# Ledger of designs, part 8: peptides against a protein of PDB entry 3OGK

Target 1, 307 residues: chain A of PDB entry 3OGK
Amino acid sequence: ATPDRLSRRFPNLRSLKLKGKPRAAMFNLIPENWGGYVTPWVTEISNNLRQLKSVHFRRMIVSDLDLDRLAKARADDLETLKLDKCSGFTTDGLLSIVTHCRKIKTLLMEESSFSEKDGKWLHELAQHNTSLEVLNFYMTEFAKISPKDLETIARNCRSLVSVKVGDFEILELVGFFKAAANLEEFCGGSLNEDIGMPEKYMNLVFPRKLCRLGLSYMGPNEMPILFPFAAQIRKLDLLYALLETEDHCTLIQKCPNLEVLETRNVIGDRGLEVLAQYCKQLKRLRIERGADEQGMEDEEGLVSQRG

## One batch from the design tools (peptide; aimed at target 1 K85 E111 D167)

Design b1_p10_1_s1 (made by RFdiffusion4, then SolubleMPNN; from b1_p10_1, 7 letters changed)
Fold by OpenDDE base, seed 1:
Structure b1_p10_1_s1 (fold): chain B 307 residues (1-307), chain A 10 residues (1-10)
Amino acid sequence: as target 1 above (307 residues)
Amino acid sequence: GLSRVELARL
């Protein structure tokens, strides 16, 4: 597909999703000379797709210039931007987006690679946005952003329902959780074991509506923080949790309303049996084989044909 | 019952 053909055929397009590496069936429809660059698409959006409010780039190369052009062209009409596994931009491009698109509702950079210049983009978002519903920079490495800006966003964006972050220390997000009164989904953060303070996370207060959760580096010692609201959990992301098979069994038994589980092979056949027994509303199961688990000879941590 | 199962290798 070419940008010009798209705009001519669908001049009133409101939502666009582009994939840099299409499935085999679509491969021949993308000119090789464009590679995975969004530039020609951004040009077409700017010129001809004046009703476009949602843009999703997946596995594409996106420059700061592309983001700046997109931001200025769509301005407050842009409600959704997803940079899904994209590369080629810096935080300057993100700053342009949040500066010009002040009514953005969804901003996603999950698994994108970028050059981090500063934390100004998140600060600008915190200072001016009141519309944000979804913020997702899960599995990214922002080191220069402030948890205080995240708290400000939660305070100002009353419709904020989903936030996925990188490796913020969870205790630095206490203010955020208190402010995020309508938050339903949280993923990321960092739980850091402290032998001298084994109970340091036990007093965490989560948003009352929280039902989709994935805490990074959550081990069996931290897992009990979920127990008070485990019955309301609908989705668990355990991909980056430090739970063994038995821990999975313990947690799953407490989540009878679980609809989506994402975990690693460590769940094992035993964990899958427990899942089938206790989670009757389960709709989706994702199991990833981690590199650390590939060498495990212990059958309890392996999924076989029985699972 | 399960409507979707995904297996991924890292």
Scores: peptide ipSAE 0.033, ipTM 0.675, DockQ to the pose 0.041
OpenDDE base, seeds 2, 3, 4, 5: peptide ipSAE 0.030, 0.026, 0.031, 0.033; ipTM 0.647, 0.636, 0.643, 0.633; seeds 3, 5 fail the geometry check

Design b1_p10_1_s2 (made by RFdiffusion4, then SolubleMPNN; from b1_p10_1, 8 letters changed)
Fold by OpenDDE base, seed 1:
Structure b1_p10_1_s2 (fold): chain B 307 residues (1-307), chain A 10 residues (1-10)
Amino acid sequence: as target 1 above (307 residues)
Amino acid sequence: GPSRVELRRA
């Protein structure tokens, strides 16, 4: 579809999702000159899609100018922006979005690549937004943002229910977790093993409603921090956990209400058997090939047709 | 198991 055709047919469109590389069935519907760039779409949004409140760009090229135009055109009407696996922008573009779209509820940059200029965008969001429900910069490399701003967001955005972050040291998020009283989902962070302080994370207090979780670099020594609320867990993201097959079995047995599991091949057939035995509410299972697959001599860490 | 570095590269 072309931007102009879309706006003419659906002038009252509220939600738009664009994919830079369409599946085979849609490939011929995107003009080559627009490729994966959002620019022509942003132009059309600015001019003709006055009711658009939700924008999702997936695998597209997005410039700071595009973001600035979008921000100014939609302003407080923009409730959702998802830059899903996008590239081409900097944090200046993000700053424009949060500056102009003061009532944004969902902001996602998951797996996007960008040039990081500063942490001002998150600070601006913290200072002025009270509407945020979903913040997701999972699998991104922000080094200049402050966990204090994340805490401020949690304090001010009482409807905040889902937060996915990069490699924040989890102990720096203690204030965030305390403030995020309604948080249901958390992914990311960084658990850093300290041989001299094995109890480093044992006193972490998670939000009471937390039920969807993915702690990055969680190993078997840190895994027990989940046990007090494991029966409450509905979704686990173990893609970036440092758990072996037996660790998976241990954790899964404690999560009888698990509905979604994402993990690596290390779960093995044994882990899948345990999953089938204990997780009767499971709705979705994702198994990725991890880097561990290349070196695993242990057959238990491999998924076969048996599992 | 996989190292932290290996997981980041994947």
Scores: peptide ipSAE 0.044, ipTM 0.788, DockQ to the pose 0.191
OpenDDE base, seeds 2, 3, 4, 5: peptide ipSAE 0.036, 0.030, 0.030, 0.041; ipTM 0.762, 0.672, 0.733, 0.781; seed 2 fails the geometry check

Design b1_p10_1_s3 (made by RFdiffusion4, then SolubleMPNN; from b1_p10_1, 6 letters changed)
Fold by OpenDDE base, seed 1:
Structure b1_p10_1_s3 (fold): chain B 307 residues (1-307), chain A 10 residues (1-10)
Amino acid sequence: as target 1 above (307 residues)
Amino acid sequence: PLSRVQIRRL
């Protein structure tokens, strides 16, 4: 489809999702210059799609100029921007978005690759936005953003229900969790084992409504922090947890209301049996093969056709 | 046990 054909056919379009490079690009089968630039689409959005509130770019090349044009064209009418596995922009482009789109409700950069210049975009968002419901920069590498800005966002955005972040030390997010009274979903962070302080996370207080969770690098020593509210957990992301098969079994048994589980092959047939026994509300199961698990054919953590 | 670096590459 061409941008011009889209606007002519659907002048009142409210939501647009564009997909660039197919998954086959992950196998280096597609040249780097294959295209997937959002530029012609952003031009069309700016000129002809005046009712567009939601934009989702997936696996596309997005420049700062594209983001700036989009931001200025849609301004406070832009409610959702998802840069899903995109590349080509810097934090200057993000700054333009949050500066001009002050009523944005969903901002996603999950698995996007970008050049980080500074943390100003998150600071600007914290200072001026009160509408944010979903913030997602999961699986990104932001090193210059402040957890204090995240806390400010939580205080100012009363409808904030889902936050997914990169490798913030979880203890730096204590203020954020306290402020995020309506938060239902949290993913990311970093749990760092400290041999000298094994219980450093035991006093962590989570938002009362939290029911979708994925803590990065959570091991068996940290897992007990979930036990007080495990019965209310509906979604677990264990892809980046450091749990063995038995740890999975222990946690799953405590989550009878689990609806979605994402984990690695380490769950094994045993974990799947436990899941079937205790999680009667399960709707979705995702099992990824860990790169390292492909070599561990002989360990108990293999999902067979029996599981 | 998987290293943190190994998990991120998944």
Scores: peptide ipSAE 0.027, ipTM 0.700, DockQ to the pose 0.264
OpenDDE base, seeds 2, 3, 4, 5: peptide ipSAE 0.028, 0.027, 0.027, 0.027; ipTM 0.697, 0.698, 0.694, 0.691; seeds 2, 3, 4 fail the geometry check

Design b1_p10_1_s4 (made by RFdiffusion4, then SolubleMPNN; from b1_p10_1, 8 letters changed)
Fold by OpenDDE base, seed 1:
Parts: C-alpha cells; structure tokens; sequence
Structure b1_p10_1_s4 (fold): chain B 307 residues (1-307), chain A 10 residues (1-10)
C-alpha cells in the first residue's frame, strides 16, 4: 500500500506500524523502489494523519529530517515512537522528537544504528518529560548520555514502568533504581566483574515492583542479587547473561512465577527439565544459539529433541 | 570486553 492510499482509507488512523523488510510476506506495504525510507510516510503523516499518536518503524531508513518533520507535525499528540532496528538518523533527530513531543509515553530505538553526536536528547527528555512510561534503547551504543539524566527521568516520570538501556555500569544506576518506584521491567546495564570487589553488586536495591529483568553480563557471582525477589520475576532475559547450565537451573528453581524466558542453548536439556518442573506458568520460551556455543562439545549445554 | 551489540552479531 502507498502512504496516500492508507490515509485516504484510514484518515483516523491512530497507530501505524511500518516494516521495511518484512521477513513474513504478509504486508509488503512499501514498494521496493522506496528503499525502505520513511520519508514518504512521514510526509503523509504530516499532511493527512492528524489523529496518529503511535508510530512504529521497523527496519527502515529514518533521517533526522524525517524525525524533525514527524515531531513538528504530531507534537504533543505523539505518544509512541518506536525506531525498531532502524538506521540513518543521528541523536539530533532524537533531540527533535523529545523537544517537540513533550508528552511522549513510549520512546524506543532498540537495535537501531545511528550516529551519536551528543547526549542532549536524553537531557532534554529528562528536563521536560513527565509522561514517559517506556524507554528502550536496548542493544544500542550510546556513549555520551548520562545516567543522571536517566535518574531525572525516573524521578519526573511517575508512570515509568519499563526501561531498557545499553551498557551503563549498574552501580551508576543506583540513583535511577531508587527513583524509579514503579519500574516493572529493566533490561541492559553492565555488570563488570571486579576481582578486588567480588560483592560490589550485592547491595543493589532494585525497584519493588521489578518483575521483568535482563541484566547484561550477569554471571553466577552476580546472580544472587536476584534471589530476594526471584519469586516475583515473571520474565527473564538471559541472552546476554554469563550463566552456565547449572546456573540456569539454580535461578529457574527460584522463579516459580516465570512466564517468559529468553536464553541461549546453554540452558541445555537439563535446564529445560528444571524449567518444566518449577515454572508451571511459563508462556513463552526463546532459546537462541549463542555464537560461543557453536561447536562446544559440552553435551550439557546442548538442547536436544528430548528437551 | 565485547559490547552487547557485538555479542549479538557473533
């Protein structure tokens, strides 16, 4: 479908999701000749989709100009922007979004590639937004943003329930966790082993409602930080954890209310057996092959047809 | 140390 056809058919459209390269053949809405650019869609949004409050671009090329146009066109009516695995923009585009869309509730740029100019976008968001519910820049490489701005966001956005970040040192997020009183989901961060301070993370205080979690680089030494609230965990992202099969078994046994597990093949058949035994509420299981696990002869870390 | 992005690409 073309943008103009969409707006004519659905002038009152509130939510738009565009996929540049749909793996599944369902709706090749974008002609190949558009190269996956959002530009024609942003033009149509600006002109004809006056009720649009949610925009999700997946695997599309998005320029700063596109973001600026979108921001100005929708302003405070824009509640959701998801740049899902997009490319072509810089942090200037993000700055435009947060500057003009001051009531944005969901901002996602997970797995997007971009040029980072500065951390102003997050600072601007921290200074002016009180509506944010979901912030997700998981699997991104922001180096110029401040954890202090994240803390400010948590303090000012009382409805903030889900935050996914890049490689912030977890200890720098202590203030954030303290401020984020309603946070239910956290993914990302960086746990860094320190031989001289093996217990440096043991005093971390997590938000009381936290139930969906994925700590990056969490090893068996850090895993015990979850034990005090493991019974309330409903979702675990262990894709980037440094847990072996036995560690998985240990953690899973402590999470009887687990509904979603994402992990690597290292869980093995044994881990799956433990999962089946202890996690009766499990709804979704995702197992990925880790690159490091490709060719590991260790039988315990392999999921077979028995598991 | 490998970034998360690097770990995913591997």
Amino acid sequence: as target 1 above (307 residues)
Amino acid sequence: SLSLVELRRL
Scores: peptide ipSAE 0.037, ipTM 0.767, DockQ to the pose 0.640
OpenDDE base, seeds 2, 3, 4, 5: peptide ipSAE 0.031, 0.015, 0.031, 0.028; ipTM 0.751, 0.600, 0.752, 0.713

Design b1_p10_2 (made by RFdiffusion4)
Pose (drawn by RFdiffusion4):
Structure b1_p10_2 (pose): chain A 307 residues (1-307), chain P 10 residues (1-10)
Amino acid sequence: as target 1 above (307 residues)
Amino acid sequence: MTKVEFKKEL
């Protein structure tokens, strides 16, 4: 339908969600220029959806121009913006929205592709934003943003509940973790072990409500930092973990309250057996495919009828 | 290797 039709039928929308490219685009089957331009929709938002407080774009093309218009037109009213698997914008567009939308509660760019010119957008949030409840750049290449800015955001945003990040060194986020007193969910970061520091981590202060998490590149040697509070973990994202079938069993075994598990097939039939009696409350399970070229990651990394 | 590059290998 045309944007005109949407605003005529529902002039007082508070929340809008638009999807663009077919689902196949998530698997590199759809041309990049196929469509899903968000622009006519943002123009319609400017003129006729004057009550809109939340926008979620999914698999759409979003330009800097379009986000500059959205930020100016909705400003302090934009409580939530989700750029979900979108493309076509840069850090100029992010900066525009974080400077004009001073009351953003939830900002999300998971799996989006954009050009990173600088890190001022995150710094701008750190300097002026107090209201942020959820910040999410989970599956994203950011090389110019400072972990100091993220820590500062945690110090200023009392209601920060959920943050998902890129390849920050976990050790650089120690300050962030102490400051994020109300943090219930953390995903991302980078656990980089060096033989030099056998106990490089073991001294992580995780927020004392963290119950939904996934540490990227987590190996068997760093896995134990979760044991002190594994009884509390309700969601686990081992999708980007570097741990073998045996290690999965040991960790899954310690999470009797786990309701959501996402993992690669390394979990193996053996891991599913463990999951089968320790985690009776499990509600959602997703077993993504792993490295399928040189053996199934190990000789138990195949799930079957047994599992 | 970045996590994005890691995913592309899968």

Design b1_p10_2_s1 (made by RFdiffusion4, then SolubleMPNN; from b1_p10_2, 6 letters changed)
Fold by OpenDDE base, seed 4:
Structure b1_p10_2_s1 (fold): chain B 307 residues (1-307), chain A 10 residues (1-10)
Amino acid sequence: as target 1 above (307 residues)
Amino acid sequence: MSLLERRKLL
């Protein structure tokens, strides 16, 4: 499809999702210059798609100029921007988006590669947005953004229901969790084991409605922080958890209302048996091959044809 | 698995 053909056929389009590079690009099987630039699409959006509220770019090349043009063209009419596994932009492009699109409800840049200049984009979002429902920069590397801005967003955006972040120390997010009263989903952060302080995270208070969760680097020592609300958990992302097979069994047994589980092969056949026994509402199971399998000689951490 | 995913699993 070409941009011009799209606008002619659907002048009242409200939602657009574009996919650029195929999955093979993730394995360096596609040259970087293969294309997938959003520029011609942004031009078409700016000129002809005046009702567009939602834009999702997946595996595309996005420049700061593209983001600036999109931001100015759609302004407060833009409700959703998803930069899903995109590249080519900097935090200046993000700043333009949040500066001009002050009523944005969903901002996603999950797994995007960008140049980080500063944390101003998150600060601007915190200062001016009250509409945000979903913020997702999961699996990104932001080092210059402030947890305080995230807290401000939570305080100001009463409809904030889903937040996925990078490697923030989870204790820096205490203020955020306290402010995010309606938060249902949280993924990311960083749990750092401290042998000298095994209860480092035991006083962590999660939002009361939290039911979709993925804590990065959560080990068996940190896992008990979930137990008080494990029965309300509907989705677990354990892809980046440091849980062994038995830890999976322990946690799964406490989550009878689990609907979605994402984990690695470390769950093993035993974990799958426990899952089948205790999680009768399970709708989706994703098991990925972990890097841990390259070192795990342990037969117990493999999913066989029996599982 | 992305480079970032790999870093999180190491």
Scores: peptide ipSAE 0.038, ipTM 0.768, DockQ to the pose 0.226
OpenDDE base, seeds 1, 2, 3, 5: peptide ipSAE 0.037, 0.036, 0.036, 0.035; ipTM 0.764, 0.750, 0.764, 0.759

Design b1_p10_2_s2 (made by RFdiffusion4, then SolubleMPNN; from b1_p10_2, 6 letters changed)
Fold by OpenDDE base, seed 2:
Structure b1_p10_2_s2 (fold): chain B 307 residues (1-307), chain A 10 residues (1-10)
Amino acid sequence: as target 1 above (307 residues)
Amino acid sequence: MSSLERRKLL
């Protein structure tokens, strides 16, 4: 469909989702320069889609100019922006969005590639937004943003229910977790093993409503921090956990209300058997092949056709 | 193990 045809057919469109590059791009089957620019769509949104509240770009090229135009055109009417696996923008584009769209409820940059100039976008969001419900920059490499701004967001945004972040040290998020009283979902962070302090994370206090969780780099030593609330866990993302088959079994047994599990092949047939035994509410299982398949011949860490 | 070291194992 062309942008002009969309606006003519649906002038009152509230939500738009565009998909650029197909999944085959993940396998290097599509040239990087294949296009998928949002520019013509942003132009059409700005001119003709005056009721648009939700924009989702997936695998598209997005410039700072595109974001600036979108921000100014939709302003406080923009409730959702998802830059899902997008590229071509910098943090200046994000700054424009949060500056002009002060009532944004969902902001997502998950798996997007960008040039990071500064942390001003998160600071601006922290200073002026009180509407945020979902913040997601999972699987991104922001190095210049402050965990204090995340805490400020949690304090100011009472409807904040889902936060997914990059590699923040989890201890830097203690203030955030205390402030985020309504948080139901958290993904990301970084758990760093300290041989001298095995209990480094044991005093972490999670939000009381937390039921969807994915802690990056969680190993068997850190896993016990989940045990006090494991019975309330409904979704678990173990894709970036450092758990072996037995660790999976241990954790799964403690999560009888688990509805969604995302993990790697390391769960093995044994982990799947345990999952079937203890997790009767399971609705979705995602098993990815990790890089861990190459080296460890341990038969237990493989999902077979029997699992 | 640092976060960077852990990521290399994934």
Scores: peptide ipSAE 0.043, ipTM 0.773, DockQ to the pose 0.238
OpenDDE base, seeds 1, 3, 4, 5: peptide ipSAE 0.034, 0.033, 0.033, 0.033; ipTM 0.763, 0.755, 0.756, 0.757

Design b1_p10_2_s3 (made by RFdiffusion4, then SolubleMPNN; from b1_p10_2, 6 letters changed)
Fold by OpenDDE base, seed 2:
Structure b1_p10_2_s3 (fold): chain B 307 residues (1-307), chain A 10 residues (1-10)
Amino acid sequence: as target 1 above (307 residues)
Amino acid sequence: MSRLEYRKLL
């Protein structure tokens, strides 16, 4: 559909999801500049979609000017913005969004590519937002944002239920976890092994309602931090965990209420057998081929046609 | 694979 046709048909549209580039773009088979600009849609939103509360752009090119226009046009009426695998913007565009859309509930930039100028966007969000429910910049490389701003967001946003972040050191998020009393989902962070301090993470206190979890770089030494609440875990993202087949088996046995598992082929047929035995509520299983599989000589870490 | 090596592959 064209933007103009959409607004004419649905002038009272509350939610819009646009998909730009095809999946083949994930394999670098499509030039970076091959269409999918949000500009004509943002123009139409600004002029004709006055009831729009939710915008989801997937695999689109988004400029700072597009974000600024959207922000000013929707202001506090914008409840959801998802920049899902988008590109072309900087943190200035994000700053415009959080400055003008102070009642935003969902802000997502997962797997988006952008130029990072500063951390002001997260600071502005922390200073002015009290409505945030979902914050997601999973699989992004923000280096200039502060974990203290994340803690401030958790303190101020009592409805915050899902947070997905990049490579924050998990120990820097202790204050965040303490403040995020209603948090149900957390993904990302960075667990850094310290041979001299194997118990580095054992005193981590997670939010009491946490039931969807994906800790990046979690190894077998860190895995025990989940055991006190493993029975309440309903979703695990182990895609970026550093667990072997046996570690998967150990963790899975402790998660009898698991509904969703996302992992790599390292789970193996044995891990799948254990999963079938202990996780009777499982609804979704996603197994990805890891980049590590090219070097894994161990047959045990492969999912066969039997698994 | 080290954690550092894994992060480079991600």
Scores: peptide ipSAE 0.031, ipTM 0.706, DockQ to the pose 0.227
OpenDDE base, seeds 1, 3, 4, 5: peptide ipSAE 0.031, 0.030, 0.031, 0.029; ipTM 0.708, 0.710, 0.710, 0.695; seed 5 fails the geometry check

Design b1_p10_2_s4 (made by RFdiffusion4, then SolubleMPNN; from b1_p10_2, 6 letters changed)
Fold by OpenDDE base, seed 5:
Structure b1_p10_2_s4 (fold): chain B 307 residues (1-307), chain A 10 residues (1-10)
Amino acid sequence: as target 1 above (307 residues)
Amino acid sequence: MSTLERRKLL
């Protein structure tokens, strides 16, 4: 499809999702210059799609100029922006979005690659937005953003229900969790083992409505922090957890209301048996092959045709 | 698993 054909056919379009590069690009099988630029689409959106509230770019090349043009063209009418596995922009582009689109409800940049100049975009969002419902920069590499800005967002955005972040130390998010009273979903963070302080995370207080969770680098020593609310967990993302087969069994049996599980092959046939026994409401199971499996000769850590 | 997913597991 071409941008001009879209606007002529659907001048009152409210939501647009564009898919650029095929999935093979994620494995570096496609050159970066292959195409999938958003520029012609942003031009068309700016000129001819005046009712557009939701934009989702998936695996596309997005420049700061594209983001600036989009931001200025849609301003407070933009409710959703998803930069899903995109590349080519910097944090200046994000700053433009949050500066001009002050009523944005969903901001996603999950698995996007970008150049980080500063943390001003998150600060600007914290200072001026009260509408945010979903913030997602899961599997991104931000080093210059402040957890205090995330806390401010939680305090000011009463409808904030889903937050996915990069590698924040979880203890730096204590203020955020206290402020995020309506939060239902959290993914990301970083749990760091401390041999000298095994109870480092045991006093961590999560939002009362939290039911969709994925803590990065959670090992068996940190896993008990979930036990007080395990019965209310409906979705677990264990893709980046450091849990063995037995740890999976221990956690799964405590989550009788689990509907969605995402994990690695380390769950094994044993973990799948436990899942079938205890999680009668399971709707979706995703099992990925982990990098750690290349050395596991142990049959217990493999999903076979029996599971 | 994406390249970014692999980086996080590494």
Scores: peptide ipSAE 0.033, ipTM 0.756, DockQ to the pose 0.185
OpenDDE base, seeds 1, 2, 3, 4: peptide ipSAE 0.033, 0.032, 0.032, 0.032; ipTM 0.755, 0.748, 0.752, 0.752; seed 2 fails the geometry check

Design b1_p10_3 (made by RFdiffusion4)
Pose (drawn by RFdiffusion4):
Structure b1_p10_3 (pose): chain A 307 residues (1-307), chain P 10 residues (1-10)
Amino acid sequence: as target 1 above (307 residues)
Amino acid sequence: SLTRRQLYEE
């Protein structure tokens, strides 16, 4: 339908969610220029959806111009913006929205592709934003943003509940973790072990409410930092973990309250057996495919009728 | 070296 039709039928929308490209685009089957331009929608938002406080674009093309218009038109009213699997914008667009939308509660760019010219957008949030509840750039290449800015955001945003990040060294986020007192969910970061520091981590202060998490590149040697509070973990994202079938069993075994698990097929039939009696409350399970070229990651990394 | 995103795209 045209944007005109949407605003005529529902002039007082508070929340809008638009999907563009077919689902096949998540698997590199859809041309990049196929469509899903968000622009006519943002123009319609400017003129006729004057009550809109939340926008979620999924698999759509979003330009800097379009986000500059959205930020100016909705300003302090924009409580939530989700750029979900979108493309076509840069850090100029992010900066525009974080400077004009001073009261953003939830900002999300998971799996989006954009050009990164600088890191001022994150710094701008750190300097002025107090209201942020959820910040999410989970599956994203950011090389110019400072972990100091993220820590500062945690110090200023008392309602920060959920943060998902890129390839920050976990050790650089120690300050962030101490400051994020109310943090219930953390995903991302980078666990980089060096033989030099056998106990490079072991001294992580995780927020005492963290119960939904996934540490990227987590190996067997760093896995134990979860054991002190594994009884509390309700959601686990081992999708980007570097741990073998045996290690999965040992961790899954310690999470009796786990309700959501996402993992690669390394979990193996053996891991599913463990999950079968320790985690009776499990509600959602997703076993993504792993490295399927040179053996199934190990000789147990195949799930079957047994699992 | 490859980043997590580059590995995902591959």

Design b1_p10_3_s1 (made by RFdiffusion4, then SolubleMPNN; from b1_p10_3, 7 letters changed)
Fold by OpenDDE base, seed 3:
Structure b1_p10_3_s1 (fold): chain B 307 residues (1-307), chain A 10 residues (1-10)
Amino acid sequence: as target 1 above (307 residues)
Amino acid sequence: KKSLVQLRRE
């Protein structure tokens, strides 16, 4: 598909999703001119797609100039920007987006690779946005952004329902959770075990509507923090949890309303049996092979064809 | 401690 053909066929297009680089081995089969750059699309958006409010780039090359052009062209009409596994931009590009697109509702940079210059983009978002519903920079490496800005966003954006972050210390997000009264989904953070303070996280108060959760590095010692609201959990992301098979069984038994589970092979057949027994509303199950599981001789940590 | 990004690449 070419940008010019798209605009001619669909001049009133409101949502655009572009997929770039294919996975793994197929990359070598695609010519260099495969359209991995968003530049020609951004040009077309700027010139001809005046009703476009949602843009999703997946595995595309996106420059700061592209983001700046997009930001200025769509301004407050841009409601959704998803940079899904993209590369080529810096935080300056993000700053341009949040500066010019003040009514953005969804901002996603999940698994994108970028150069971090500063934390100004999140600060600017915190200072001026009141429309944000979804913020997702899960699986990114931001070191210069402030949890305080995230708290400010939660305070100002009353419709904020989903937030996925990188490796923020979860205790630094206490203020955020308190402010995010309508938050339904949270993923990321960092739970850091402290042998000297086993109850370090026991006083965490989560938003009352929280039902989709994925806490990174959650081990069996931290898992009990979920028990008070486990019955309302509908989605669990345990991919980056540090739970063994038995821990999975313990948690799953407490989540009778679970609809979506994402986890590693460590759940095992035993965990799947427990899941089938206790989670009658389960709709989706994703099991990934963890790198760490290659060395675990524990037969119980393997999902067989029986499950 | 491996970052989430590192854990996923593995």
Scores: peptide ipSAE 0.121, ipTM 0.848, DockQ to the pose 0.609
OpenDDE base, seeds 1, 2, 4, 5: peptide ipSAE 0.100, 0.056, 0.048, 0.108; ipTM 0.838, 0.821, 0.809, 0.842; seed 2 fails the geometry check

